# Designs tried in a protein design run: peptides against a protein of PDB entry 4Y8H. Part 1

Every score and structure here is a prediction.

Target 1, 222 residues: chain A of PDB entry 4Y8H
Amino acid sequence: TTIVGVKFNNGVVIAADTRSTQGPIVADKNCAKLHRISPKIWCAGAGTAADTEAVTQLIGSNIELHSLYTSREPRVVSALQMLKQHLFKYQGHIGAYLIVAGVDPTGSHLFSIHAHGSTDVGYYLSLGSGSLAAMAVLESHWKQDLTKEEAIKLASDAIQAGIWNDLGSGSNVDVCVMEIGKDAEYLRNYLTPNVREEKQKSYKFPRGTTAVLKESIVNICD
Below, numbering starts at 1 at the first letter of every chain, in headers, positions and changes, except where a header shows other numbers.
Peptide ipSAE was made for these designs. It is ipSAE averaged over its two directions, with the distance scale d0 held at 1.0 Angstrom where the peptide's residues are scored. Compare it between designs on one protein only; published cut-offs may not apply.
The geometry check fails a fold that doesn't show the stated peptide or that is severely misdrawn somewhere.

## One batch from the design tools (peptide; aimed at target 1 A49 T52)

Design b1_p8_1 (made by RFdiffusion4)
Pose (drawn by RFdiffusion4):
Structure b1_p8_1 (pose): chain A 222 residues (1-222), chain P 8 residues (1-8)
Amino acid sequence: as target 1 above (222 residues)
Amino acid sequence: TTATLLTT
């Protein structure tokens, strides 16, 4: 996995590749690694796939209940605190590595969470196996006072460095933009630079090619 | 403060 987060003028953008691996095998060519904790707080996860999805939904659920109880829009630091205390309690056995970003009444925020529970603050961040390829791009091209468009280009460029140079990353780029005073825009498959070429031949078989021993109608009704 | 005390 390659995932990044980049701050800009009036908000924050996060991005991720879309490859899932089981050993050297690509288990999923197009999985979403960008998760909605609340409408304006999004999370990018790397590590154990089920852990990132489960820990993100659990905290997302508790944030919703907390938002309803307090009659307030949720804050990113609450998702940060709840996630880090949960991950710390599990001593690193829940393998979730997260970049948490969003906008709230306090402003725009960008954080990272490691599985043992430590958190970091920054204007640009990267996690996952492709994090070094992405960081090399971020350290080369990031500057203070990025526009929204520059931040999106820098984030997807960082993801692309992971797609091309890291065997743990591939396929597509997903992006989510959280700008102050506006709805968060989730850009699923923002870039699709790895379209499979047309196959040389159709392998559709002549009907009857497969030998059959029996047939029967299956009762799915009541 | 600790730095001042060590210097004094």

Design b1_p8_1_s1 (made by RFdiffusion4, then SolubleMPNN; from b1_p8_1, 6 letters changed)
Fold by OpenDDE base, seed 3:
Structure b1_p8_1_s1 (fold): chain B 222 residues (1-222), chain A 8 residues (1-8)
Amino acid sequence: as target 1 above (222 residues)
Amino acid sequence: DLEQLLLQ
């Protein structure tokens, strides 16, 4: 997995690859690793697929209830706190590694969470087996005051570094853009750089291509 | 490694 987050002048972008694996096997070539916690708060997940999905749904449900109870739009720091307390309670046994990002009435935010419940903050972040490949791109090209378009490009270039160089990462780039004063823009398969061309040959031969040389009828009853 | 999106 390669997941990234990048802050820009008016918001935050997160991106992910789309490969899932079972040991040496590619299980799914086009899985979704971006999850909606609330309309304007999204996360990217690495680790155990079931745990990343389940924990984000659980916190998403609790954030909705909290928003209704408080009559306030949900805050990224509230989601962060709920996630980290839940993960810490389970002492790293819930295998969720998350980049959490969003916009709220206090501004744009970008955080990461590890399975044991530690949290980090930054202007750019990467997690997963492809995180070092992504971070090499981020460290080389990140600057202050990025535009939306520059941030999307930087995030997608960082994911592509994981796609090309990390065995655990592959196929496509998914993006979610959260800009202040706008709805979140979820760009499923923003890049599809691994479309396979049509196969030149087929091993589906006409019936009868293999000749029957001999046949026999055997009675199985005594 | 749990760093990969593993379907276990």
Scores: peptide ipSAE 0.187, ipTM 0.789, DockQ to the pose 0.000
OpenDDE base, seeds 1, 2, 4, 5: peptide ipSAE 0.298, 0.291, 0.295, 0.300; ipTM 0.849, 0.851, 0.848, 0.860; seeds 1, 2, 4, 5 fail the geometry check

Design b1_p8_1_s2 (made by RFdiffusion4, then SolubleMPNN; from b1_p8_1, 6 letters changed)
Fold by OpenDDE base, seed 4:
Structure b1_p8_1_s2 (fold): chain B 222 residues (1-222), chain A 8 residues (1-8)
Amino acid sequence: as target 1 above (222 residues)
Amino acid sequence: DLDELLEE
């Protein structure tokens, strides 16, 4: 997995690759690693896919209840705290590594969370097996005061570095843009750089292509 | 079968 987050002048963007793996097996070529916690708070997940999905849904539900109870829009720091406390309680046994981002009445925010419940803050972040490939791009091209378009490009370039250089990453780039004063923009398959060409040969053969040389019928009933 | 192996 390669996941990234990048802050820009008026918001935050997160992005992810779309490969799911089971050891050496590609289980899904186009999985979704971007999860909605609330309308304007999204996360990207690395680690165990089931854990990332389940924990984000649980916290999303609790954030909605909290929002109703307080009569306030959800805050990214509230989601961060709930996720952190939940993951810490399970001592790293919930295999969720998250980049959490969003906009709220206090501004735009970008955080990361590890499975043991530690958290980081930054203007740009990467996690997953492709995180070093992504970080090489981020460290080379990140600057202060990015535009929305520059941040989307930087995030997508960082994900592509994971796609090309990390065995655990592949296929497509998903993006979610959260800008202050706007609805979140979820861009499923924003880039599809790995469309397979047509197969050169068909392996459909007529019935009888393999000749029957001998036949024997064995009764296996007593 | 573990969905996604990230090396810690």
Scores: peptide ipSAE 0.026, ipTM 0.644, DockQ to the pose 0.000
OpenDDE base, seeds 1, 2, 3, 5: peptide ipSAE 0.092, 0.089, 0.023, 0.032; ipTM 0.695, 0.689, 0.634, 0.681; seeds 1, 2, 3, 5 fail the geometry check

Design b1_p8_1_s3 (made by RFdiffusion4, then SolubleMPNN; from b1_p8_1, 6 letters changed)
Fold by OpenDDE base, seed 5:
Structure b1_p8_1_s3 (fold): chain B 222 residues (1-222), chain A 8 residues (1-8)
Amino acid sequence: as target 1 above (222 residues)
Amino acid sequence: DLEELLEL
């Protein structure tokens, strides 16, 4: 997996690749790694697929209940705190590595969470097996005061670095843009750089293509 | 479950 988050002047973008694996096997070429915690709080997940989905759904449900109870818009820091406390409780056995981002009444936020419940904050972040490939792009091209378009490009370029260079990453780029004062924009398959051309040849030959020229029955019993 | 073994 390659997942990234990038803050821009008026919000935050997260992006992910779309490969899932089982050891050396590509299990899914177009899985979704971006999860909605709330309408304006999204998460990118790396690690165990079931754990990333289940933990984000659990916290998403509790965030909704908390929002209703408090009559307040969900906050990214609330989701962060709930996620980290849950993950810490399970001592890293829940294999969820998350980039959590969003907009709320306090502004735009970008965090990462590791499976043991540690958290980081930054203007740009990467996680997953492709994180170093992504970070090489981020460190080379990140600047202060990014526009939305620059941030989407930077995030997508960073994911592509994972797609091309990380065995655990591949296929497509998914993006979610969370801008202050707007609805979240989920861009499923924002880039599809691995569309294969039509296969030039078929190995499906007509029956009888190889004629039987000779048959012999050999008894192997003495 | 095979899905539990999927890595991202």
Scores: peptide ipSAE 0.371, ipTM 0.853, DockQ to the pose 0.000; fails the geometry check
OpenDDE base, seeds 1, 2, 3, 4: peptide ipSAE 0.368, 0.361, 0.360, 0.366; ipTM 0.848, 0.849, 0.845, 0.848; seeds 1, 2, 3, 4 fail the geometry check

Design b1_p8_1_s4 (made by RFdiffusion4, then SolubleMPNN; from b1_p8_1, 6 letters changed)
Fold by OpenDDE base, seed 2:
Structure b1_p8_1_s4 (fold): chain B 222 residues (1-222), chain A 8 residues (1-8)
Amino acid sequence: as target 1 above (222 residues)
Amino acid sequence: EEELLLEQ
C-alpha cells in the first residue's frame, strides 16, 4: 500500500493506490483505501483491509453521534483522538495504519495514526509499504503554499512512485480533496495508468481439438 | 480465508 496526505493553501488532499494482496497474490486490483469518517473528514488506510475499514466505520458512527449530541460539525482532532484511543486499547492487534485528514470549523488538518495508537502531524505524510517511494517524491517537490492543483499533482505523483516501485502497491490512484468551505471531492480512479491492452490471442479452442486416442469402460465391482 | 492485506 501507498497512502499520502498533503496540505495546501485552503485544505488537504489524501491519495491512495488500489492494490490489495494475499501474500504473493494480487487479491484485488481496484480496492478502495479511502474511507469517509464524516462528510468532510476522510482517511486512507494501510495494514489489514478488514481492520482499516471496520475501525473507520466504527469511529465514523461514533463521530456522527457526537456531532448530533454536541450540535457541532465533526472535528478532525476528535476523530484522531477516538481512533488512537481505540487502537491503543487493542495494543496494535487491530492492524490499522491511517492517514486522517479533513476540514472543520477550526481549519484544515492532516494526521497519521499507527496501529499501537501513536499519532503524527505534518504538512505532508506517507504510510504503507510504498511510503519510502512516496516520501522520496514528497521530499523532492513539496513546498509551502501549494495550490489545490499542485497538491493533487504532488499526491498523485507520490502514489505513482509507490505503484511503480513497491510490490504491495499498484493499479490506480484514488484521491480525496477536502477544501475549506466546499464539499469533499472524492475522485475514485483519478488516474488509471495500468489499463491492460486487449489480449491478442485466445486459448479457447473448439471442443474436440484434443483427440480421444482410446476409450475403455472398466467395471470396478468384481 | 487468507487475510487481505494493504501492506504496511
Scores: peptide ipSAE 0.224, ipTM 0.841, DockQ to the pose 0.000
OpenDDE base, seeds 1, 3, 4, 5: peptide ipSAE 0.178, 0.112, 0.216, 0.223; ipTM 0.833, 0.735, 0.831, 0.846; seeds 4, 5 fail the geometry check

Design b1_p8_2 (made by RFdiffusion4)
Pose (drawn by RFdiffusion4):
Structure b1_p8_2 (pose): chain A 222 residues (1-222), chain P 8 residues (1-8)
Amino acid sequence: as target 1 above (222 residues)
Amino acid sequence: PPPPPIMN
């Protein structure tokens, strides 16, 4: 996986590739690594796929209950605290590596969380196997005071460095923009630079090609 | 043995 987070003028953007791997095999060509913790707090995950999804939904569920109890919009530091304390308790056995970002009444925020539970703060971040390819781009092109459009281009360029140069990353780029005072815009498949070329031949078989021993109607009714 | 987990 390659995932990034980049701050800008009035908010924060996160992005991710869409490849899942099982060893050298591509298990999923288009999985979503961008997760909604709350409407305006989104998470990009890398590491063990089920861990990133489960830990994100659990904290997302508790944040919703906490938001209802307190009659307040959720803060990113709450998601950060809850996630880091949960991951620390599990001593690194829950393999979730997260970039947590969002907007709340306090402002806009960008964090990363490693599986053992440490957290980092920054204006640009990258995690996953493609993180070095993405960081090389971020260290080359990031500047203070990015516009929203510049931040989106920088984030997807960083993802693309992972897609092309890292065998653990591929397919598409997902993006989520969280700007202050506005709804978060989730851009699923924002870039699709790896469309399969047209196949040379159709492998649709003549009907009856497969030998059949028996048939029967299956009862799915009551 | 079981297969390895899917990684993101």

Design b1_p8_2_s1 (made by RFdiffusion4, then SolubleMPNN; from b1_p8_2 with M7L N8V)
Fold by OpenDDE base, seed 4:
Structure b1_p8_2_s1 (fold): chain B 222 residues (1-222), chain A 8 residues (1-8)
Amino acid sequence: as target 1 above (222 residues)
Amino acid sequence: PPPPPILV
């Protein structure tokens, strides 16, 4: 996985690749790693697929209840705290590594969470196996006062660095933009740089194209 | 052994 978050002048963008794996196997070429906690609070997940999805759904549900109870829009720091405390309780056994981002009445926020419940804050963040490839791009091209468009580009370029250089990352770029005063913009498959061209030939041959040279029946029962 | 978990 490669996941990133980038703050810009009026909000935050998160992005992810779309590969899932089972050891050496590509399990899904186009999985969704961006999860909605609330309408304006999204996270990107790395780690165990089930854990990333389940923990974000659980906290999303609790955030909705908390929002209703408090008569307040959900805050990113509330989601962060709830996620942190939950993950810490399970001592890293819930394999969720999250970039949590959003907009709330207090502004735009970007955080990361590790499976043991540690949290970081930054203007740009990367997690997953592709995080170093992404961070190389971020460190090279990040600047203060990014526009929305510059931040989307930077995040997408950072995810592409993971797609090209990390075995755990691949296929497409998903993006979610959370701008102050707007609805969240979820851009599923914002980039699809790995569309296979049409095969030059059909490899459907007539039956009998491969000659049978020899037949033998072997009894394998003792 | 059980299959490896799906990782993202």
Scores: peptide ipSAE 0.584, ipTM 0.937, DockQ to the pose 0.815; fails the geometry check
OpenDDE base, seeds 1, 2, 3, 5: peptide ipSAE 0.579, 0.581, 0.584, 0.575; ipTM 0.936, 0.937, 0.938, 0.936; seeds 1, 2, 3, 5 fail the geometry check

Design b1_p8_2_s2 (made by RFdiffusion4, then SolubleMPNN; from b1_p8_2, 4 letters changed)
Fold by OpenDDE base, seed 4:
Structure b1_p8_2_s2 (fold): chain B 222 residues (1-222), chain A 8 residues (1-8)
Amino acid sequence: as target 1 above (222 residues)
Amino acid sequence: GPPPPVLV
C-alpha cells in the first residue's frame, strides 16, 4: 500500500493506491483504501484489509453517536483520539495504519496513526510499504501554501511513485479532497494509469482445439 | 499453514 495526505491552503487531500495482496498474490487490483469516518473526515488505510475497514467503521459509528450527543459536527481530533485509544488497547494486534484527515469547525487537519496507537501530525504524510517512494516525491515537491490542484497533483504523484516502485502498491489512484466550507469530494479511480491494452486476439477456442494424444486409466486402489 | 492475510 501507498497512502498519502497533503494539506493545502484551504483543506486537505488524501490519496491511495488500489492494490491488495495476499503474500505474493495480488488479491484485488482495484480495492478501496479510502474510508469515510464521517462526511468530512476520511482516512486512508494500510495494513490488514479487514482491520483497516472494521476499525474505521467502528470509530465512524461512534463519531456519529458522539456528534448527535454533543450537537456538534465531528472533529478530526475526536476521531484520532478514538482510533488511537482503540488501537492501543489491542497492542498492535489490530493491523491498521491510518492517515486520518478532514475538515471541521476548527479547520483542516492531517494526522497519522500506527497500529500500536502512536500518532503523528504534519503538512504531508505517507504510510504503507510504498511510503518511502511516496515520501521521496513529497519531500522533493512539497511547498507551503499549496493550492487544491497542486495538492491533488502532489498526492497523486506520490501515490504513483508507490505504484511504480513498491510491490505492495499498484493499479489506480484514489483521491479524497476535503476543503473547508465544501463537501468532501471522493474521486474513486482519479487516475487509472494501468489500463491493459486490448488483447491481440480472443483466446476462446472451439471445443476440441487441443487434441487428446493419449489416454490411460490407472487403478490406485491396489 | 493458514493463508497469509489480505494486506492493503
Scores: peptide ipSAE 0.584, ipTM 0.938, DockQ to the pose 0.864; fails the geometry check
OpenDDE base, seeds 1, 2, 3, 5: peptide ipSAE 0.581, 0.579, 0.581, 0.576; ipTM 0.936, 0.937, 0.937, 0.937; seeds 1, 2, 3, 5 fail the geometry check

Design b1_p8_2_s3 (made by RFdiffusion4, then SolubleMPNN; from b1_p8_2, 3 letters changed)
Fold by OpenDDE base, seed 4:
Structure b1_p8_2_s3 (fold): chain B 222 residues (1-222), chain A 8 residues (1-8)
Amino acid sequence: as target 1 above (222 residues)
Amino acid sequence: PPPPPVLV
């Protein structure tokens, strides 16, 4: 996985690749790694697919209840704290590594969370097996006062660095843009750089194209 | 052994 978050002048963008793996197997070529905690609070997940999905849904549900109880829009720091405390309780056994981002009445926020419940703050962040490939792009091209468009470009370039250079990352770029005063813009498959070209030949042959030279029946039961 | 978990 490659996941990133980038703050810009009026909000935050998160992005992810779309590969899931099961050991050496590509399990899904186009999985979704961006999860909605609340309408304006999204996270990108790396680690165990089930844990990333389940923990974000659980906290999303609790954030909704908390929002209703408090009569307040959800805050990114509330989601961060709930996620942190939950993950810490399970001592890293919930394999969720999250970039949590959003907009709330206090502004735009970007955080990361590790499975043991540690949290970081930054203007740009990367996690997953592709995080170093992404961070190389981020460190090279990040600047203060990014526009929305510059931040989307930077985030997508960082994800592409993971797609090309990390075995755990691949296929497509998903993006979610959270701008102050707007709805979240979820851009599923914002980039699809791995569309396979049409095969030059059909590999459908008539039955019998490969001749059977010899056959034998062997009993393998003792 | 059980199959490895799906990772993202």
Scores: peptide ipSAE 0.587, ipTM 0.938, DockQ to the pose 0.827; fails the geometry check
OpenDDE base, seeds 1, 2, 3, 5: peptide ipSAE 0.582, 0.583, 0.584, 0.578; ipTM 0.937, 0.938, 0.938, 0.936; seeds 1, 2, 3, 5 fail the geometry check

Design b1_p8_2_s4 (made by RFdiffusion4, then SolubleMPNN; from b1_p8_2, 3 letters changed)
Fold by OpenDDE base, seed 4:
Structure b1_p8_2_s4 (fold): chain B 222 residues (1-222), chain A 8 residues (1-8)
Amino acid sequence: as target 1 above (222 residues)
Amino acid sequence: PPPPPVLA
């Protein structure tokens, strides 16, 4: 997985690749790693796919209840705190590594969370097996006062670095843009750089195309 | 052994 978050002048963008793996196997070529905690608070997940999905749904549900109870829009720091306390309680056994981002009445926020419940803050962040490939791009091209468009490009370039250079990352770039005063813009498959061209040939042959040269019956009890 | 978990 490669996941990133980038702050810009009026908000935050998160992005992810779309490969899931099961050991050496590509389990899904187009999985969704961007999860909605609330309408304006989104999370990118790396680690155990089931844990990232389940923990974000659980906290999303509790954030909605908290929002209703307090008569307030959800805050990114509330989601961060709930996530970290939950993850810490499970001592890293919930394999969720999260970039949590959003906009709320206090502004735009970008955080990361590790499975043991540690949290970081930054203007740009990367997690997952592709995080170093992504971070190389981020460190090279991040600047203060990014525009929305510059931040989307930077995030997508960083995810592409993971797609090309990390075995755990691949296929497509998903993006979610959270701008102050706007709805969140979830851009599923914002980039699809790995569309396979049409095969030069059909490999469906008539039955009998491969000749049988020899037949033998073997008794397996001998 | 059980199959490895699906990772993202």
Scores: peptide ipSAE 0.489, ipTM 0.922, DockQ to the pose 0.843; fails the geometry check
OpenDDE base, seeds 1, 2, 3, 5: peptide ipSAE 0.478, 0.483, 0.479, 0.479; ipTM 0.920, 0.922, 0.921, 0.919; seeds 1, 2, 3, 5 fail the geometry check

Design b1_p8_3 (made by RFdiffusion4)
Pose (drawn by RFdiffusion4):
Structure b1_p8_3 (pose): chain A 222 residues (1-222), chain P 8 residues (1-8)
Amino acid sequence: as target 1 above (222 residues)
Amino acid sequence: PPPPPVMY
């Protein structure tokens, strides 16, 4: 996986590639690695796929209950605290590596969480197997005071460095923009630079090609 | 043996 987070003038953008691997095999060519913890707090996950989905939904569920109890919009530091304390309790066995970002009444925020539970703060971040390809881009092109459009280009460029140069990353770029005072815009498949070329031949078979021993109607009714 | 987990 390659995932990035980049701050800008009035908010924060996070992006991710869409490849899942099982060893050298591509298990999923288009999985979503961007997760909604709350409407204006989003998470990009790398590591063990089920861990990143499960830990994100659990904290997302508790954040919703906490938001209702307190009659307040959720804060990113709450998701950060809850996630890090949960991951620390599990001593690294829950393999979730997260970039957590969002906007709340306090402002805009960008964090990363490693599986053992440490957290980091930054204006640009990258995690996953493609993190070095993405960081090389971020260290080359990031500057203070990015516009929203510049931040989106820098984030997707960082993801693309992972797509092309990292065998653990591929397919598409997902993006989510969280800007202050506005709804978060989730841009699923923002870039699709790896469309399969047209096949040379149709492998649709003549009907009856497969030998059949028996048939029967299956009862799915009551 | 069990297969390895899917990774992001």

Design b1_p8_3_s1 (made by RFdiffusion4, then SolubleMPNN; from b1_p8_3 with V6I M7L)
Fold by OpenDDE base, seed 4:
Structure b1_p8_3_s1 (fold): chain B 222 residues (1-222), chain A 8 residues (1-8)
Amino acid sequence: as target 1 above (222 residues)
Amino acid sequence: PPPPPILY
């Protein structure tokens, strides 16, 4: 996995690749690693797929209840606190590594969370097996006062570095843009740089193409 | 052994 977050002048963008793996096997070529916690708070997940999805859904549910109880829009720091306390309680056995981002009445925010419950803050972040490939791009091209368009480009370039250089990353780039005063913009398959060319041959053969050389009936009952 | 977990 390669996941990134980048702050810009009026908000935050997160992005992810779309490969899932099962050991040496590509399990899904186009999975969704961006999860909605609330309408304006999204996260990107790395680690155990089931744990990342389940934890983000659980905290999303509790954030909705908290929002109703307080009569306030959800805050990114509330989601961060709930996630880190939950992960810490399970001592790293819930294999979720998250970039959490969003906009709320206090502004735009970007955080990361590790499975043991530690948290970081920054203007740009990367996680997953492709994080070093992504960070090389981020460290080279990040600047203060990014525009929305510059931040989307930087995030997508960082994800592509993971797609090309990390075995655990691949296929497409998903993006979510959270700008102050706007709805979140979820851009599923924002880039699709790995479209396979048309197969040169059809591999459908007539029935009977493989000849039966011998037939025998064996009784397997004792 | 059980199959490895699905990872992101």
Scores: peptide ipSAE 0.564, ipTM 0.935, DockQ to the pose 0.893; fails the geometry check
OpenDDE base, seeds 1, 2, 3, 5: peptide ipSAE 0.554, 0.552, 0.552, 0.552; ipTM 0.933, 0.933, 0.933, 0.933; seeds 1, 2, 3, 5 fail the geometry check

Design b1_p8_3_s2 (made by RFdiffusion4, then SolubleMPNN; from b1_p8_3, 4 letters changed)
Fold by OpenDDE base, seed 2:
Structure b1_p8_3_s2 (fold): chain B 222 residues (1-222), chain A 8 residues (1-8)
Amino acid sequence: as target 1 above (222 residues)
Amino acid sequence: GPAPPILY
């Protein structure tokens, strides 16, 4: 996996690749690694697929209840706190590594969470097996006061670095943009740089292609 | 062996 988050002047963008793996096998070429915690709070997940989905759904549910109870829009720091406390409780056995981002009444936020419950804050972050490839791009091209378009470009370039250089990453780029004062913009398959060409030949041969060399009827009843 | 977990 390659996941990234990038803050820009009026919000935050997160992005992910779309490969899932089972050891050396590509399990899914176009999985969704961006998860909605709330309408304006999204996360990107790396690690165990089931754990990332389950933990984000659980916290998303609890955030909704909390929002209703408090009559307040959900805050990214609330989601962060709930996630980290849950993950810490399970001592890294819940294999979720998350970039959590969003907008709330206090502004735009970007955090990362590791499976043991540690958290980081930054203007740009990467996680997953492709994180170093992504970070090389981020460190080279990040600047202060990014526009929305520059941040989307930077995030997508960072994900592509993972797609090209990390075995655990591949296929497509998904993006979610969370801008202050706007609805979240989920861009499924924002880039599809690995569309396979049409197969030149079929492995479906006509019936009779394999010669029958001999036939025998065997009685198997005593 | 057991199938490895699906990883992102």
Scores: peptide ipSAE 0.546, ipTM 0.923, DockQ to the pose 0.862
OpenDDE base, seeds 1, 3, 4, 5: peptide ipSAE 0.546, 0.540, 0.557, 0.540; ipTM 0.923, 0.923, 0.926, 0.921; seeds 1, 3, 4, 5 fail the geometry check

Design b1_p8_3_s3 (made by RFdiffusion4, then SolubleMPNN; from b1_p8_3 with M7L)
Fold by OpenDDE base, seed 4:
Structure b1_p8_3_s3 (fold): chain B 222 residues (1-222), chain A 8 residues (1-8)
Amino acid sequence: as target 1 above (222 residues)
Amino acid sequence: PPPPPVLY
């Protein structure tokens, strides 16, 4: 997996690749690694797929209840605190590594969380097996006061570095843009750089193409 | 052995 987050002048963008794996096997070529915690708070997940989905759904449900109880829009720091306390309780046995981002009444936010419950803050972040490939791009091209368009490009370039250089990353780029004063913009398959060419041959043959050479009936009952 | 987990 390669996941990234990038802050810009009026919000935050997160992005992810779309490969899932089972050891040496590609399990899914176009999975979704961007999860909605609330309408304006999204996360990107790396690690155990089931744990990342389950923990983000659990915290998303509790954030909705908290929002109703307090009569306030959800805050990114509330989601961060709930996620880290849950992960810490399970001592790293829940294999979720998350970039959490969003906009709320206090502004735009970008954080990361590790499976043991540690948290980081930054203007740009990467996680997953492709994180070093992504970070090489981020460290080379990040600047202060990015525009929305510059941040989307930087995030997508960083994900592509993971797609090309990390065995655990591949296929497509998904993006979610969270800008202050706007709805979240979820861009599923924003880039599709790995479309396979048309197959040169059809593998459908007429019935009877494989000749029957011999037939025998064997009784296997006692 | 059990199958490897699905990883993101």
Scores: peptide ipSAE 0.564, ipTM 0.934, DockQ to the pose 0.893; fails the geometry check
OpenDDE base, seeds 1, 2, 3, 5: peptide ipSAE 0.555, 0.557, 0.555, 0.552; ipTM 0.933, 0.934, 0.933, 0.933; seeds 1, 2, 3, 5 fail the geometry check

